# Designs tried in a protein design run: peptides against a protein of PDB entry 2L2L. Part 4

Target 1, 42 residues: chain A of PDB entry 2L2L
Amino acid sequence: SPEERERMIKQLKEELRLEEAKLVLLKKLRQSQIQKEATAQK

## One batch from the design tools (peptide; made by RFdiffusion4, then SolubleMPNN)

Design b1_p9_3_s4
Fold by OpenDDE base, seed 1:
Structure b1_p9_3_s4 (fold): chain B 42 residues (1-42), chain A 9 residues (1-9)
Amino acid sequence: as target 1 above (42 residues)
Amino acid sequence: DEIERLRKE
């Protein structure tokens, strides 16, 4: 039904939002690790 | 937008 499709689209949008937030956090953690390694080698 | 088509069908 159109209503079931709309519920599925809302669920997939919330899942996408959570995975995007996780990806931003992981990118920041990776950058912090690279910076710590670069400062430990000086 | 494909998502907007799926909302109208």
Scores: peptide ipSAE 0.051, ipTM 0.575, DockQ to the pose 0.584
Fold by OpenDDE base, seed 5:
Structure b1_p9_3_s4 (fold): chain B 42 residues (1-42), chain A 9 residues (1-9)
Amino acid sequence: as target 1 above (42 residues)
Amino acid sequence: DEIERLRKE
């Protein structure tokens, strides 16, 4: 139904928002690891 | 919009 499709689209948008937030966190974690490695080599 | 296409299927 149109109402089921609208619910699925809203759910997929929320899942996308959560995966985007996770991607930002993983990028920050990776940057912190690279910085720690660069400081441990000095 | 892709979302508007999926709403019309």
Scores: peptide ipSAE 0.050, ipTM 0.575, DockQ to the pose 0.570
Fold by OpenDDE base, seed 4:
Structure b1_p9_3_s4 (fold): chain B 42 residues (1-42), chain A 9 residues (1-9)
Amino acid sequence: as target 1 above (42 residues)
Amino acid sequence: DEIERLRKE
């Protein structure tokens, strides 16, 4: 039904938002690791 | 917008 498709689109948009937030956190963690390694090698 | 098409079908 149109209403089921709309619910599915809303769910997929929320899943996308959660994976984008997770990607930002993983990028920040990776950047912090690189910076710690670069400061430990000086 | 393909998402807005799928909401109207």
Scores: peptide ipSAE 0.052, ipTM 0.579, DockQ to the pose 0.555
Fold by OpenDDE base, seed 2:
Structure b1_p9_3_s4 (fold): chain B 42 residues (1-42), chain A 9 residues (1-9)
Amino acid sequence: as target 1 above (42 residues)
Amino acid sequence: DEIERLRKE
């Protein structure tokens, strides 16, 4: 139904927003790990 | 917008 499609679209938009925020956090964590390894090798 | 097309189907 149109109402089921609209509910699914809203759910997928919220899931996408959460996965984008998680991706930003994981990129920052990865960069922090690379920086720590580079400082431990000096 | 593709999402707005899917909302009207």
Scores: peptide ipSAE 0.051, ipTM 0.573, DockQ to the pose 0.576

Design b1_p9_4_s1
Fold by OpenDDE base, seed 3:
Structure b1_p9_4_s1 (fold): chain B 42 residues (1-42), chain A 9 residues (1-9)
Amino acid sequence: as target 1 above (42 residues)
Amino acid sequence: ELEKKLLEE
């Protein structure tokens, strides 16, 4: 159905936004780990 | 292939 396709596209767009937000958080966590390791070696 | 399955539902 055209309505089922529209619902599926809305769900996939929401899943994509959640994965993009998760990637931003993981990048920040990784940067904080690298910074802590670099400060512990001084 | 995925688009064809989504058209048959």
Scores: peptide ipSAE 0.028, ipTM 0.497, DockQ to the pose 0.448
Fold by OpenDDE base, seed 1:
Structure b1_p9_4_s1 (fold): chain B 42 residues (1-42), chain A 9 residues (1-9)
Amino acid sequence: as target 1 above (42 residues)
Amino acid sequence: ELEKKLLEE
């Protein structure tokens, strides 16, 4: 159904948005870990 | 494969 396809597209867009937000958070967390390790080695 | 399933709904 056209309505089912529109629901699926909306779901996939929200899943993509959540995974993009998670990737941004994980990148920030990884950067903070590298900075802490670099500070502990000085 | 995913596109074929999306066309059958």
Scores: peptide ipSAE 0.028, ipTM 0.504, DockQ to the pose 0.456
Fold by OpenDDE base, seed 4:
Structure b1_p9_4_s1 (fold): chain B 42 residues (1-42), chain A 9 residues (1-9)
Amino acid sequence: as target 1 above (42 residues)
Amino acid sequence: ELEKKLLEE
């Protein structure tokens, strides 16, 4: 139904938002690791 | 085939 398609689109948008938040966290963790390695080499 | 089943729900 059109209502089930709308519910599916809302679910996929929330899943996308969660994966974007996870990607931001992983990028921050990676950057923090690179900074720690660069400070441990000085 | 999967898309056709997803459109019939």
Scores: peptide ipSAE 0.023, ipTM 0.471, DockQ to the pose 0.309
Fold by OpenDDE base, seed 5:
Structure b1_p9_4_s1 (fold): chain B 42 residues (1-42), chain A 9 residues (1-9)
Amino acid sequence: as target 1 above (42 residues)
Amino acid sequence: ELEKKLLEE
């Protein structure tokens, strides 16, 4: 159904938004690790 | 591929 397709597209857009938020968090975590390593080498 | 499966339901 066109309505089922619209519901699935809305769900996939919400999942994508959650994955993008997770990716931002992982990038921040990685940057914090690099900064800790750079401060531990001084 | 995903669009073909969604048209058969």
Scores: peptide ipSAE 0.029, ipTM 0.502, DockQ to the pose 0.205

Design b1_p9_4_s2
Fold by OpenDDE base, seed 2:
Structure b1_p9_4_s2 (fold): chain B 42 residues (1-42), chain A 9 residues (1-9)
Amino acid sequence: as target 1 above (42 residues)
Amino acid sequence: DLEKKLREE
């Protein structure tokens, strides 16, 4: 139904928003690991 | 656009 499709679109938009926020956190974590390794080698 | 495809099904 049109109402089921609109509910599914809203759910997928919220899932996408959460995965984008998770990706930003993982990128920051990865950068922090690289910086720690670079400071441990000096 | 995935949203457009899903609205057309």
Scores: peptide ipSAE 0.040, ipTM 0.567, DockQ to the pose 0.815
Fold by OpenDDE base, seed 5:
Structure b1_p9_4_s2 (fold): chain B 42 residues (1-42), chain A 9 residues (1-9)
Amino acid sequence: as target 1 above (42 residues)
Amino acid sequence: DLEKKLREE
Protein backbone atom coordinates (compact mmCIF):
# COMPACT_ATOMS: atom_id res chain seq x y z
CA SER B 1 0.00 0.00 0.00
CA PRO B 2 1.16 3.62 -0.64
CA GLU B 3 0.43 4.39 3.05
CA GLU B 4 2.60 1.41 4.16
CA ARG B 5 5.49 2.59 1.91
CA GLU B 6 5.15 6.11 3.39
CA ARG B 7 5.26 4.66 6.96
CA MET B 8 8.36 2.58 6.03
CA ILE B 9 10.09 5.69 4.56
CA LYS B 10 9.32 7.66 7.78
CA GLN B 11 10.67 4.79 9.92
CA LEU B 12 13.88 4.50 7.83
CA LYS B 13 14.37 8.31 8.11
CA GLU B 14 14.10 8.11 11.92
CA GLU B 15 16.49 5.10 12.03
CA LEU B 16 18.96 7.07 9.83
CA ARG B 17 18.66 10.10 12.19
CA LEU B 18 19.40 7.87 15.22
CA GLU B 19 22.43 6.24 13.49
CA GLU B 20 23.75 9.72 12.48
CA ALA B 21 23.43 10.88 16.13
CA LYS B 22 25.23 7.68 17.28
CA LEU B 23 28.00 8.30 14.71
CA VAL B 24 28.48 11.87 16.08
CA LEU B 25 28.77 10.46 19.64
CA LEU B 26 31.28 7.77 18.54
CA LYS B 27 33.38 10.43 16.73
CA LYS B 28 33.39 12.58 19.93
CA LEU B 29 34.34 9.52 22.03
CA ARG B 30 37.20 8.67 19.61
CA GLN B 31 38.43 12.30 19.71
CA SER B 32 38.34 12.28 23.54
CA GLN B 33 40.35 9.01 23.59
CA ILE B 34 43.01 10.45 21.22
CA GLN B 35 43.24 13.62 23.38
CA LYS B 36 43.59 11.55 26.60
CA GLU B 37 46.33 9.42 25.00
CA ALA B 38 48.14 12.58 23.79
CA THR B 39 47.95 14.12 27.31
CA ALA B 40 49.08 10.87 29.01
CA GLN B 41 52.22 10.83 26.77
CA LYS B 42 53.30 14.34 28.04
CA ASP A 1 17.56 7.62 -4.54
CA LEU A 2 16.42 4.92 -2.04
CA GLU A 3 13.14 6.71 -1.15
CA LYS A 4 12.22 6.88 -4.87
CA LYS A 5 12.86 3.11 -5.30
CA LEU A 6 10.74 2.29 -2.21
CA ARG A 7 7.83 4.41 -3.59
CA GLU A 8 7.95 2.56 -6.97
CA GLU A 9 7.53 -0.94 -5.34
Scores: peptide ipSAE 0.041, ipTM 0.572, DockQ to the pose 0.809
Fold by OpenDDE base, seed 3:
Structure b1_p9_4_s2 (fold): chain B 42 residues (1-42), chain A 9 residues (1-9)
Amino acid sequence: as target 1 above (42 residues)
Amino acid sequence: DLEKKLREE
């Protein structure tokens, strides 16, 4: 039904928002690791 | 647009 398709679109948008938030956290974690390694080598 | 295709099915 049209209402089921609209629910599925809303679910996929929420999943995408959560995966984008995880990707931002992983990028910040990776950058923090690179900075710690660069400071430990000085 | 994937959202448009999903609305048409």
Scores: peptide ipSAE 0.041, ipTM 0.569, DockQ to the pose 0.829
Fold by OpenDDE base, seed 1:
Structure b1_p9_4_s2 (fold): chain B 42 residues (1-42), chain A 9 residues (1-9)
Amino acid sequence: as target 1 above (42 residues)
Amino acid sequence: DLEKKLREE
């Protein structure tokens, strides 16, 4: 059904938005780890 | 585009 497809597309868009937010957090965490390692070696 | 395929099926 066109309505079922539109619901599925909305769900996949929300899942994508949540995974993008998670990726931003993981990138910030990774960068903070690299910075802490670089400051601990000085 | 995955969204395009989901609209065409």
Scores: peptide ipSAE 0.041, ipTM 0.570, DockQ to the pose 0.828

Design b1_p9_4_s3
Fold by OpenDDE base, seed 3:
Structure b1_p9_4_s3 (fold): chain B 42 residues (1-42), chain A 9 residues (1-9)
Amino acid sequence: as target 1 above (42 residues)
Amino acid sequence: ELEEKLRKE
């Protein structure tokens, strides 16, 4: 139904937002690791 | 295809 399609699209948009937020956190963690390694080599 | 699944529901 049109209502079931709308529910599925809303679910997929929420999953996308959660994966985007996770990707931002992983990028910040990776950058913090690179900075710690760069400071440990000085 | 995802669109074909969304049409059958």
Scores: peptide ipSAE 0.035, ipTM 0.528, DockQ to the pose 0.471
Fold by OpenDDE base, seed 2:
Structure b1_p9_4_s3 (fold): chain B 42 residues (1-42), chain A 9 residues (1-9)
Amino acid sequence: as target 1 above (42 residues)
Amino acid sequence: ELEEKLRKE
């Protein structure tokens, strides 16, 4: 159904948005770890 | 490919 397709597209867009947000968080956490290690070695 | 799967549901 056209309505089922619209629901599926909406779900996939939300999943993509959540995975993008998770990737941004993981990159920030990794950067914060590297910075903490670099400051602990001084 | 994804569009063809979305056509069969």
Scores: peptide ipSAE 0.033, ipTM 0.523, DockQ to the pose 0.535
Fold by OpenDDE base, seed 4:
Structure b1_p9_4_s3 (fold): chain B 42 residues (1-42), chain A 9 residues (1-9)
Amino acid sequence: as target 1 above (42 residues)
Amino acid sequence: ELEEKLRKE
């Protein structure tokens, strides 16, 4: 139904938001690792 | 395809 499609679109938007938040966290973690390695080599 | 699943529900 059109209502089931709207529910599925809302679910997929929430899943996308969670994966975007996870990607931001992983990028910050990676950047922190690179910075720690660069400071340990000085 | 995701769109075909969205059409069958």
Scores: peptide ipSAE 0.034, ipTM 0.522, DockQ to the pose 0.473
Fold by OpenDDE base, seed 1:
Structure b1_p9_4_s3 (fold): chain B 42 residues (1-42), chain A 9 residues (1-9)
Amino acid sequence: as target 1 above (42 residues)
Amino acid sequence: ELEEKLRKE
């Protein structure tokens, strides 16, 4: 139904928002690890 | 595709 499709689209948008937030955190963590390794090698 | 699942419900 159109209402079921709207509910599914709302769920997928919230899942996408959470995965985007997680991806930002993982990218920051990865960058911090690379920087720590680069400073420990000096 | 997700669009094909959304069309079958």
Scores: peptide ipSAE 0.034, ipTM 0.524, DockQ to the pose 0.486

Design b1_p9_4_s4
Fold by OpenDDE base, seed 3:
Structure b1_p9_4_s4 (fold): chain B 42 residues (1-42), chain A 9 residues (1-9)
Amino acid sequence: as target 1 above (42 residues)
Amino acid sequence: SLEEKLRKE
């Protein structure tokens, strides 16, 4: 039904939002690790 | 497929 499709789209949008937030955190963590290693080698 | 689920509902 159109209502079931709308519920599925809302669920997929929330899942996407959570995975995007996780990806931002993982990218920041990776960048912080690389910077910490680069500063420890100087 | 996601598209097949979206067609059946």
Scores: peptide ipSAE 0.033, ipTM 0.534, DockQ to the pose 0.468; fails the geometry check
Fold by OpenDDE base, seed 5:
Structure b1_p9_4_s4 (fold): chain B 42 residues (1-42), chain A 9 residues (1-9)
Amino acid sequence: as target 1 above (42 residues)
Amino acid sequence: SLEEKLRKE
């Protein structure tokens, strides 16, 4: 139904929001690793 | 496809 499609679109938008938040966290983690490696070489 | 799943609901 149109209502089921709307619910599915809302669910997929929430999944996208969660994956975007996860991607931000992983980018911060990666940057922290690079910084630790750069400080360990000094 | 995702679109085909959305059509079956």
Scores: peptide ipSAE 0.035, ipTM 0.539, DockQ to the pose 0.461
Fold by OpenDDE base, seed 1:
Structure b1_p9_4_s4 (fold): chain B 42 residues (1-42), chain A 9 residues (1-9)
Amino acid sequence: as target 1 above (42 residues)
Amino acid sequence: SLEEKLRKE
């Protein structure tokens, strides 16, 4: 139904926002690991 | 595909 499609689009938009937030956190975590390794080698 | 699921509901 049109209402089911609208609900699914809203769910997919929320999933996208959550995966974007997760990607930002993982990028920050990766950068922190690289910085820790680079400081441990100095 | 996702579009195929959106067409079947």
Scores: peptide ipSAE 0.034, ipTM 0.532, DockQ to the pose 0.475
Fold by OpenDDE base, seed 4:
Structure b1_p9_4_s4 (fold): chain B 42 residues (1-42), chain A 9 residues (1-9)
Amino acid sequence: as target 1 above (42 residues)
Amino acid sequence: SLEEKLRKE
C-alpha cells in the first residue's frame, strides 16, 4: 500500500541517519588514532 | 532487493 511504502521510506531514512552517525564516529576514532600515533613519534 | 521488500509488504 502507499502507507506501507511511506513506512518503509521512514525506516530507510532512520537507517541512513544511524549509518551517517556511525560514519562520523568512525572518522573521529580514526582521526584520534592518527593524532596519537603522530604524538607518540615526537 | 528493496523492490522485493516493497512487494512483500
Scores: peptide ipSAE 0.033, ipTM 0.536, DockQ to the pose 0.164

Design b1_p9_5_s1 (from b1_p9_5, 3 letters changed)
Fold by OpenDDE base, seed 4:
Structure b1_p9_5_s1 (fold): chain B 42 residues (1-42), chain A 9 residues (1-9)
Amino acid sequence: as target 1 above (42 residues)
Amino acid sequence: EIEELKKEL
């Protein structure tokens, strides 16, 4: 139904928001690891 | 810093 489709779109938008937030944290973690390795080699 | 980012994940 149109109402089931709307509920599915709302759920997928919330899942996307959570995965985008996780991706930002993983990118920051990765960058901090690269910086730590680059400073430990000097 | 890295340990704080690990707690947020």
Scores: peptide ipSAE 0.060, ipTM 0.655, DockQ to the pose 0.022
Fold by OpenDDE base, seed 3:
Structure b1_p9_5_s1 (fold): chain B 42 residues (1-42), chain A 9 residues (1-9)
Amino acid sequence: as target 1 above (42 residues)
Amino acid sequence: EIEELKKEL
């Protein structure tokens, strides 16, 4: 039904929002690891 | 700071 399709689109949008948030956290974690390695080599 | 980011994942 149109209502089932709308519910599925809302669920996929929420999943996308959570994966985008995880990607931001992983990018920050990677930057912090690179900085820690660069400070440990001095 | 790294430990805070690991708790949010």
Scores: peptide ipSAE 0.062, ipTM 0.653, DockQ to the pose 0.023
Fold by OpenDDE base, seed 5:
Structure b1_p9_5_s1 (fold): chain B 42 residues (1-42), chain A 9 residues (1-9)
Amino acid sequence: as target 1 above (42 residues)
Amino acid sequence: EIEELKKEL
């Protein structure tokens, strides 16, 4: 139904929002690893 | 910091 399709779109938008937040955290984690390696070489 | 980011994942 149109109402089932709307519910599925809302769920997929929330899943996308959570994956975007996770991608931001992974980028911060990667940057912290690069900084740790750069400080260990000094 | 790194350990806090791992708890949020």
Scores: peptide ipSAE 0.063, ipTM 0.654, DockQ to the pose 0.024
Fold by OpenDDE base, seed 1:
Structure b1_p9_5_s1 (fold): chain B 42 residues (1-42), chain A 9 residues (1-9)
Amino acid sequence: as target 1 above (42 residues)
Amino acid sequence: EIEELKKEL
């Protein structure tokens, strides 16, 4: 149904927004780990 | 900092 497809697209957009936010946090975490290792080696 | 970012995940 067109209404089922519209609901599925809305759900996939919400999931995408959550995964994009998680990816930003993982990138920050990775950068903080690299900085901590670089500071511990000096 | 790192432990706060881990709690948000």
Scores: peptide ipSAE 0.063, ipTM 0.657, DockQ to the pose 0.023

Design b1_p9_5_s2 (from b1_p9_5, 4 letters changed)
Fold by OpenDDE base, seed 2:
Structure b1_p9_5_s2 (fold): chain B 42 residues (1-42), chain A 9 residues (1-9)
Amino acid sequence: as target 1 above (42 residues)
Amino acid sequence: EIEKLRKEL
């Protein structure tokens, strides 16, 4: 139904927002790992 | 700091 499609689109938009937030955290985690490795090698 | 970011994932 049109209402089921609208519910699915809302759910997928919220899932996308959560995955974008996780991706930002993973990028920060990766950067912090590289910085720690670079400081441990000096 | 890294352990705090791992707990948020």
Scores: peptide ipSAE 0.060, ipTM 0.646, DockQ to the pose 0.023
Fold by OpenDDE base, seed 4:
Structure b1_p9_5_s2 (fold): chain B 42 residues (1-42), chain A 9 residues (1-9)
Amino acid sequence: as target 1 above (42 residues)
Amino acid sequence: EIEKLRKEL
């Protein structure tokens, strides 16, 4: 139904938002690791 | 495949 398609689109948008937030966190974690390694070598 | 899924929704 049109209503089921709309619910599915809303769910997929929320899943995408959660994966984007996770990707931002992982990128920040990676950057923090690189910075710690660069400071430990000085 | 996608058209079958669109009919079930």
Scores: peptide ipSAE 0.030, ipTM 0.486, DockQ to the pose 0.187; fails the geometry check
Fold by OpenDDE base, seed 5:
Order: C-alpha cells, then sequence, then structure tokens
Structure b1_p9_5_s2 (fold): chain B 42 residues (1-42), chain A 9 residues (1-9)
C-alpha cells in the first residue's frame, strides 16, 4: 500500500541517519589513532 | 576521548 511504502521510506531514512552518524564517529576515531601514533613517534 | 566514541558506536 502507499502507507506501507511511506513507513518503509521513513525507516530507511532513520537507518541512513544512524549510518551517517556512525561514519562521523569512525572518522574521528581514525583521526585520534593517527594523532596518537604521531605523538608516540616524537 | 576514544572510549566515549567507542560507547556511541
Amino acid sequence: as target 1 above (42 residues)
Amino acid sequence: EIEKLRKEL
């Protein structure tokens, strides 16, 4: 039904939002690892 | 800092 498609689109948008947030956190984690390695080499 | 980020994943 059109209502089921709208519910599915809303769910997929929330899943996408959570994966985008996770990607930001993983990028910050990777940057912090690189900074820790650069500090350990000095 | 890193441990806070690990709790949010």
Scores: peptide ipSAE 0.060, ipTM 0.647, DockQ to the pose 0.024
Fold by OpenDDE base, seed 1:
Structure b1_p9_5_s2 (fold): chain B 42 residues (1-42), chain A 9 residues (1-9)
Amino acid sequence: as target 1 above (42 residues)
Amino acid sequence: EIEKLRKEL
């Protein structure tokens, strides 16, 4: 139904927002690892 | 999985 499709779209938008937030955290973690490796080699 | 949900709606 159109209402079930709207509920599914709202759920998928929330899942996308959570995965975008996770991606930002993983990018920050990766950058911190690269910086730690670069400072341990000096 | 999303394509299975689209067939039930």
Scores: peptide ipSAE 0.036, ipTM 0.529, DockQ to the pose 0.217

Design b1_p9_5_s3 (from b1_p9_5, 3 letters changed)
Fold by OpenDDE base, seed 3:
Structure b1_p9_5_s3 (fold): chain B 42 residues (1-42), chain A 9 residues (1-9)
Amino acid sequence: as target 1 above (42 residues)
Amino acid sequence: EIEKLQEEL
């Protein structure tokens, strides 16, 4: 039904938002790891 | 700081 499609689109938008937030955290973690390695080599 | 980011994942 049109209502089931609207519910599915809302669920997929929330899943996308959670994966975007996770990607931001992973990018920050990666940057912090690279910085830690660069400071340990000095 | 890394430990806090690992707890959020």
Scores: peptide ipSAE 0.054, ipTM 0.650, DockQ to the pose 0.023
Fold by OpenDDE base, seed 4:
Structure b1_p9_5_s3 (fold): chain B 42 residues (1-42), chain A 9 residues (1-9)
Amino acid sequence: as target 1 above (42 residues)
Amino acid sequence: EIEKLQEEL
């Protein structure tokens, strides 16, 4: 139904929001690791 | 800093 499709779209938008937030944190973590390794090699 | 980012995941 149209209402089932709307509920599915809302759920997928919330899942996307959570994965985008996780991706931002993982990118920050990765960058901090690279910086720590680059400073430990000097 | 890395430890704080690990607690946020």
Scores: peptide ipSAE 0.055, ipTM 0.652, DockQ to the pose 0.022
Fold by OpenDDE base, seed 2:
Structure b1_p9_5_s3 (fold): chain B 42 residues (1-42), chain A 9 residues (1-9)
Amino acid sequence: as target 1 above (42 residues)
Amino acid sequence: EIEKLQEEL
């Protein structure tokens, strides 16, 4: 139904928002790891 | 700092 489609779109938008937030955290984590490795090698 | 970012995941 149109209402079921709207519910699915809302769910997928919330899942996308959570995965975007997780991707930002993973990018920060990766950058922090690279910086720590670069400081441990000096 | 890394440990704090791991706790947020």
Scores: peptide ipSAE 0.055, ipTM 0.652, DockQ to the pose 0.022
Fold by OpenDDE base, seed 1:
Structure b1_p9_5_s3 (fold): chain B 42 residues (1-42), chain A 9 residues (1-9)
Amino acid sequence: as target 1 above (42 residues)
Amino acid sequence: EIEKLQEEL
């Protein structure tokens, strides 16, 4: 149904937004680890 | 502290 497709698109957009937020956090975390390792080697 | 945030993800 068109209404079922609209609900599925809304759910997939919400999941995508959560995964994008998770990816931004993981990238910041990874960068912080690289910086910590680079400062511990000096 | 960073290691605890990795276990929750």
Scores: peptide ipSAE 0.045, ipTM 0.625, DockQ to the pose 0.022

Design b1_p9_5_s4 (from b1_p9_5, 4 letters changed)
Fold by OpenDDE base, seed 5:
Structure b1_p9_5_s4 (fold): chain B 42 residues (1-42), chain A 9 residues (1-9)
Amino acid sequence: as target 1 above (42 residues)
Amino acid sequence: KIEKLREEL
């Protein structure tokens, strides 16, 4: 159904938004690890 | 894969 397709597209867009937010957090965590390693080597 | 999902809905 067109309405079922629209519901599925809305769900997949929300899942994509959550995975993008998770990717931003993982990138920040990785950057913080690299900075801590660079400060521990000084 | 997405085309098959469009036929089942």
Scores: peptide ipSAE 0.028, ipTM 0.489, DockQ to the pose 0.232; fails the geometry check
Fold by OpenDDE base, seed 3:
Structure b1_p9_5_s4 (fold): chain B 42 residues (1-42), chain A 9 residues (1-9)
Amino acid sequence: as target 1 above (42 residues)
Amino acid sequence: KIEKLREEL
């Protein structure tokens, strides 16, 4: 039904928002690791 | 497969 499709789209948008937030955190963690390694080699 | 899921919703 149109209502079931709308519920599914809302669920998939929330899952996408959570995965985008995880990806931002992982990118920041990776950048902090590279910076720590670059400062430990000086 | 995707069209069948769209018909069931």
Scores: peptide ipSAE 0.027, ipTM 0.467, DockQ to the pose 0.195; fails the geometry check
Fold by OpenDDE base, seed 4:
Structure b1_p9_5_s4 (fold): chain B 42 residues (1-42), chain A 9 residues (1-9)
Amino acid sequence: as target 1 above (42 residues)
Amino acid sequence: KIEKLREEL
């Protein structure tokens, strides 16, 4: 139904938003690890 | 296949 399609699109948009936020966090954590390794080698 | 999934929604 049109209403089920609209609900599914809203759910997929929220899932996408959560995965984008997770990706940003993981990129920050990875960068912090690289910086800690680079400072531990000095 | 994708058209059938659009008919089930």
Scores: peptide ipSAE 0.027, ipTM 0.458, DockQ to the pose 0.185; fails the geometry check
Fold by OpenDDE base, seed 2:
Structure b1_p9_5_s4 (fold): chain B 42 residues (1-42), chain A 9 residues (1-9)
Amino acid sequence: as target 1 above (42 residues)
Amino acid sequence: KIEKLREEL
């Protein structure tokens, strides 16, 4: 139904927003690890 | 696959 499609689209948009936020956090964590390794080798 | 899901909703 049109209402079921609209609910599914809203759910998928919220899931996408959460996965984008998680990806930003993981990229920051990875960069922090690389910086810590680079400072431990000096 | 995506078009089939759109027809079932």
Scores: peptide ipSAE 0.027, ipTM 0.478, DockQ to the pose 0.220; fails the geometry check

Design b1_p9_6_s1 (from b1_p9_6, 5 letters changed)
Fold by OpenDDE base, seed 1:
Structure b1_p9_6_s1 (fold): chain B 42 residues (1-42), chain A 9 residues (1-9)
Amino acid sequence: as target 1 above (42 residues)
Amino acid sequence: LIEELKKEL
C-alpha cells in the first residue's frame, strides 16, 4: 500500500542517517589514530 | 533517488 511504502521509506531514511553519522565518526577516529601514530614517530 | 524508489515499489 502507499502508506506501507511511506513507512518503509521513513525507516530507511532514519537508518541511513544513523549509518552516515557512524561513518563520519569512524572516519574522524581513523584520522585521529593516523595523526597520533605520525606524532609518536617524531 | 527517493522519488524513484517510490515508483519501483
Scores: peptide ipSAE 0.028, ipTM 0.519, DockQ to the pose 0.478
Fold by OpenDDE base, seed 3:
Structure b1_p9_6_s1 (fold): chain B 42 residues (1-42), chain A 9 residues (1-9)
Amino acid sequence: as target 1 above (42 residues)
Amino acid sequence: LIEELKKEL
């Protein structure tokens, strides 16, 4: 139904938002690891 | 786009 499709689109938008937030956190974690490795080599 | 996809589905 049109209502089920609208619910599915809302769910996919929320899943996309959560994966974008996760990607930002993983990028920050990776940058922190690179900085820790660069400080441990000095 | 999203409102057009809602009409085609």
Scores: peptide ipSAE 0.030, ipTM 0.518, DockQ to the pose 0.437
Fold by OpenDDE base, seed 5:
Structure b1_p9_6_s1 (fold): chain B 42 residues (1-42), chain A 9 residues (1-9)
Amino acid sequence: as target 1 above (42 residues)
Amino acid sequence: LIEELKKEL
């Protein structure tokens, strides 16, 4: 139904938002690790 | 894109 499709799209948009937030966190963690390794080697 | 996906579901 149109209402089921709208619910599914809303769920997929929220899942996408959560995955984008995880990707931002992982990129920050990776950058922090590289910076810690670069400071530990000096 | 989103409105095209809505037509396939």
Scores: peptide ipSAE 0.029, ipTM 0.520, DockQ to the pose 0.440
Fold by OpenDDE base, seed 4:
Formats: C-alpha cells, sequence, structure tokens
Structure b1_p9_6_s1 (fold): chain B 42 residues (1-42), chain A 9 residues (1-9)
C-alpha cells in the first residue's frame, strides 16, 4: 500500500542517517589514530 | 529482492 511504502521510506531514511553518523564517528576515530601515531613518532 | 519487496508493499 502507499502507506506501507511511506513507512518503508521513513525507516530507510533513519537507517541511512544512523549509518552516516557512524561513518562520521569512524572518520574521526581514524583521524585521531593517525594524529596519535604522528605524535608518537616525534 | 527489490521487485519482491514492491509486491508486499
Amino acid sequence: as target 1 above (42 residues)
Amino acid sequence: LIEELKKEL
């Protein structure tokens, strides 16, 4: 139904938002690791 | 998969 399609689209948008937030966190963690390695080599 | 999902919705 159109209402079931709308619910599915809302669920997929929330899943996408959560994966985008996770990707931002992982990028920050990776950057922090690279910075710690670069400071430990000085 | 996507075409099966479209039949259930």
Scores: peptide ipSAE 0.022, ipTM 0.456, DockQ to the pose 0.199; fails the geometry check

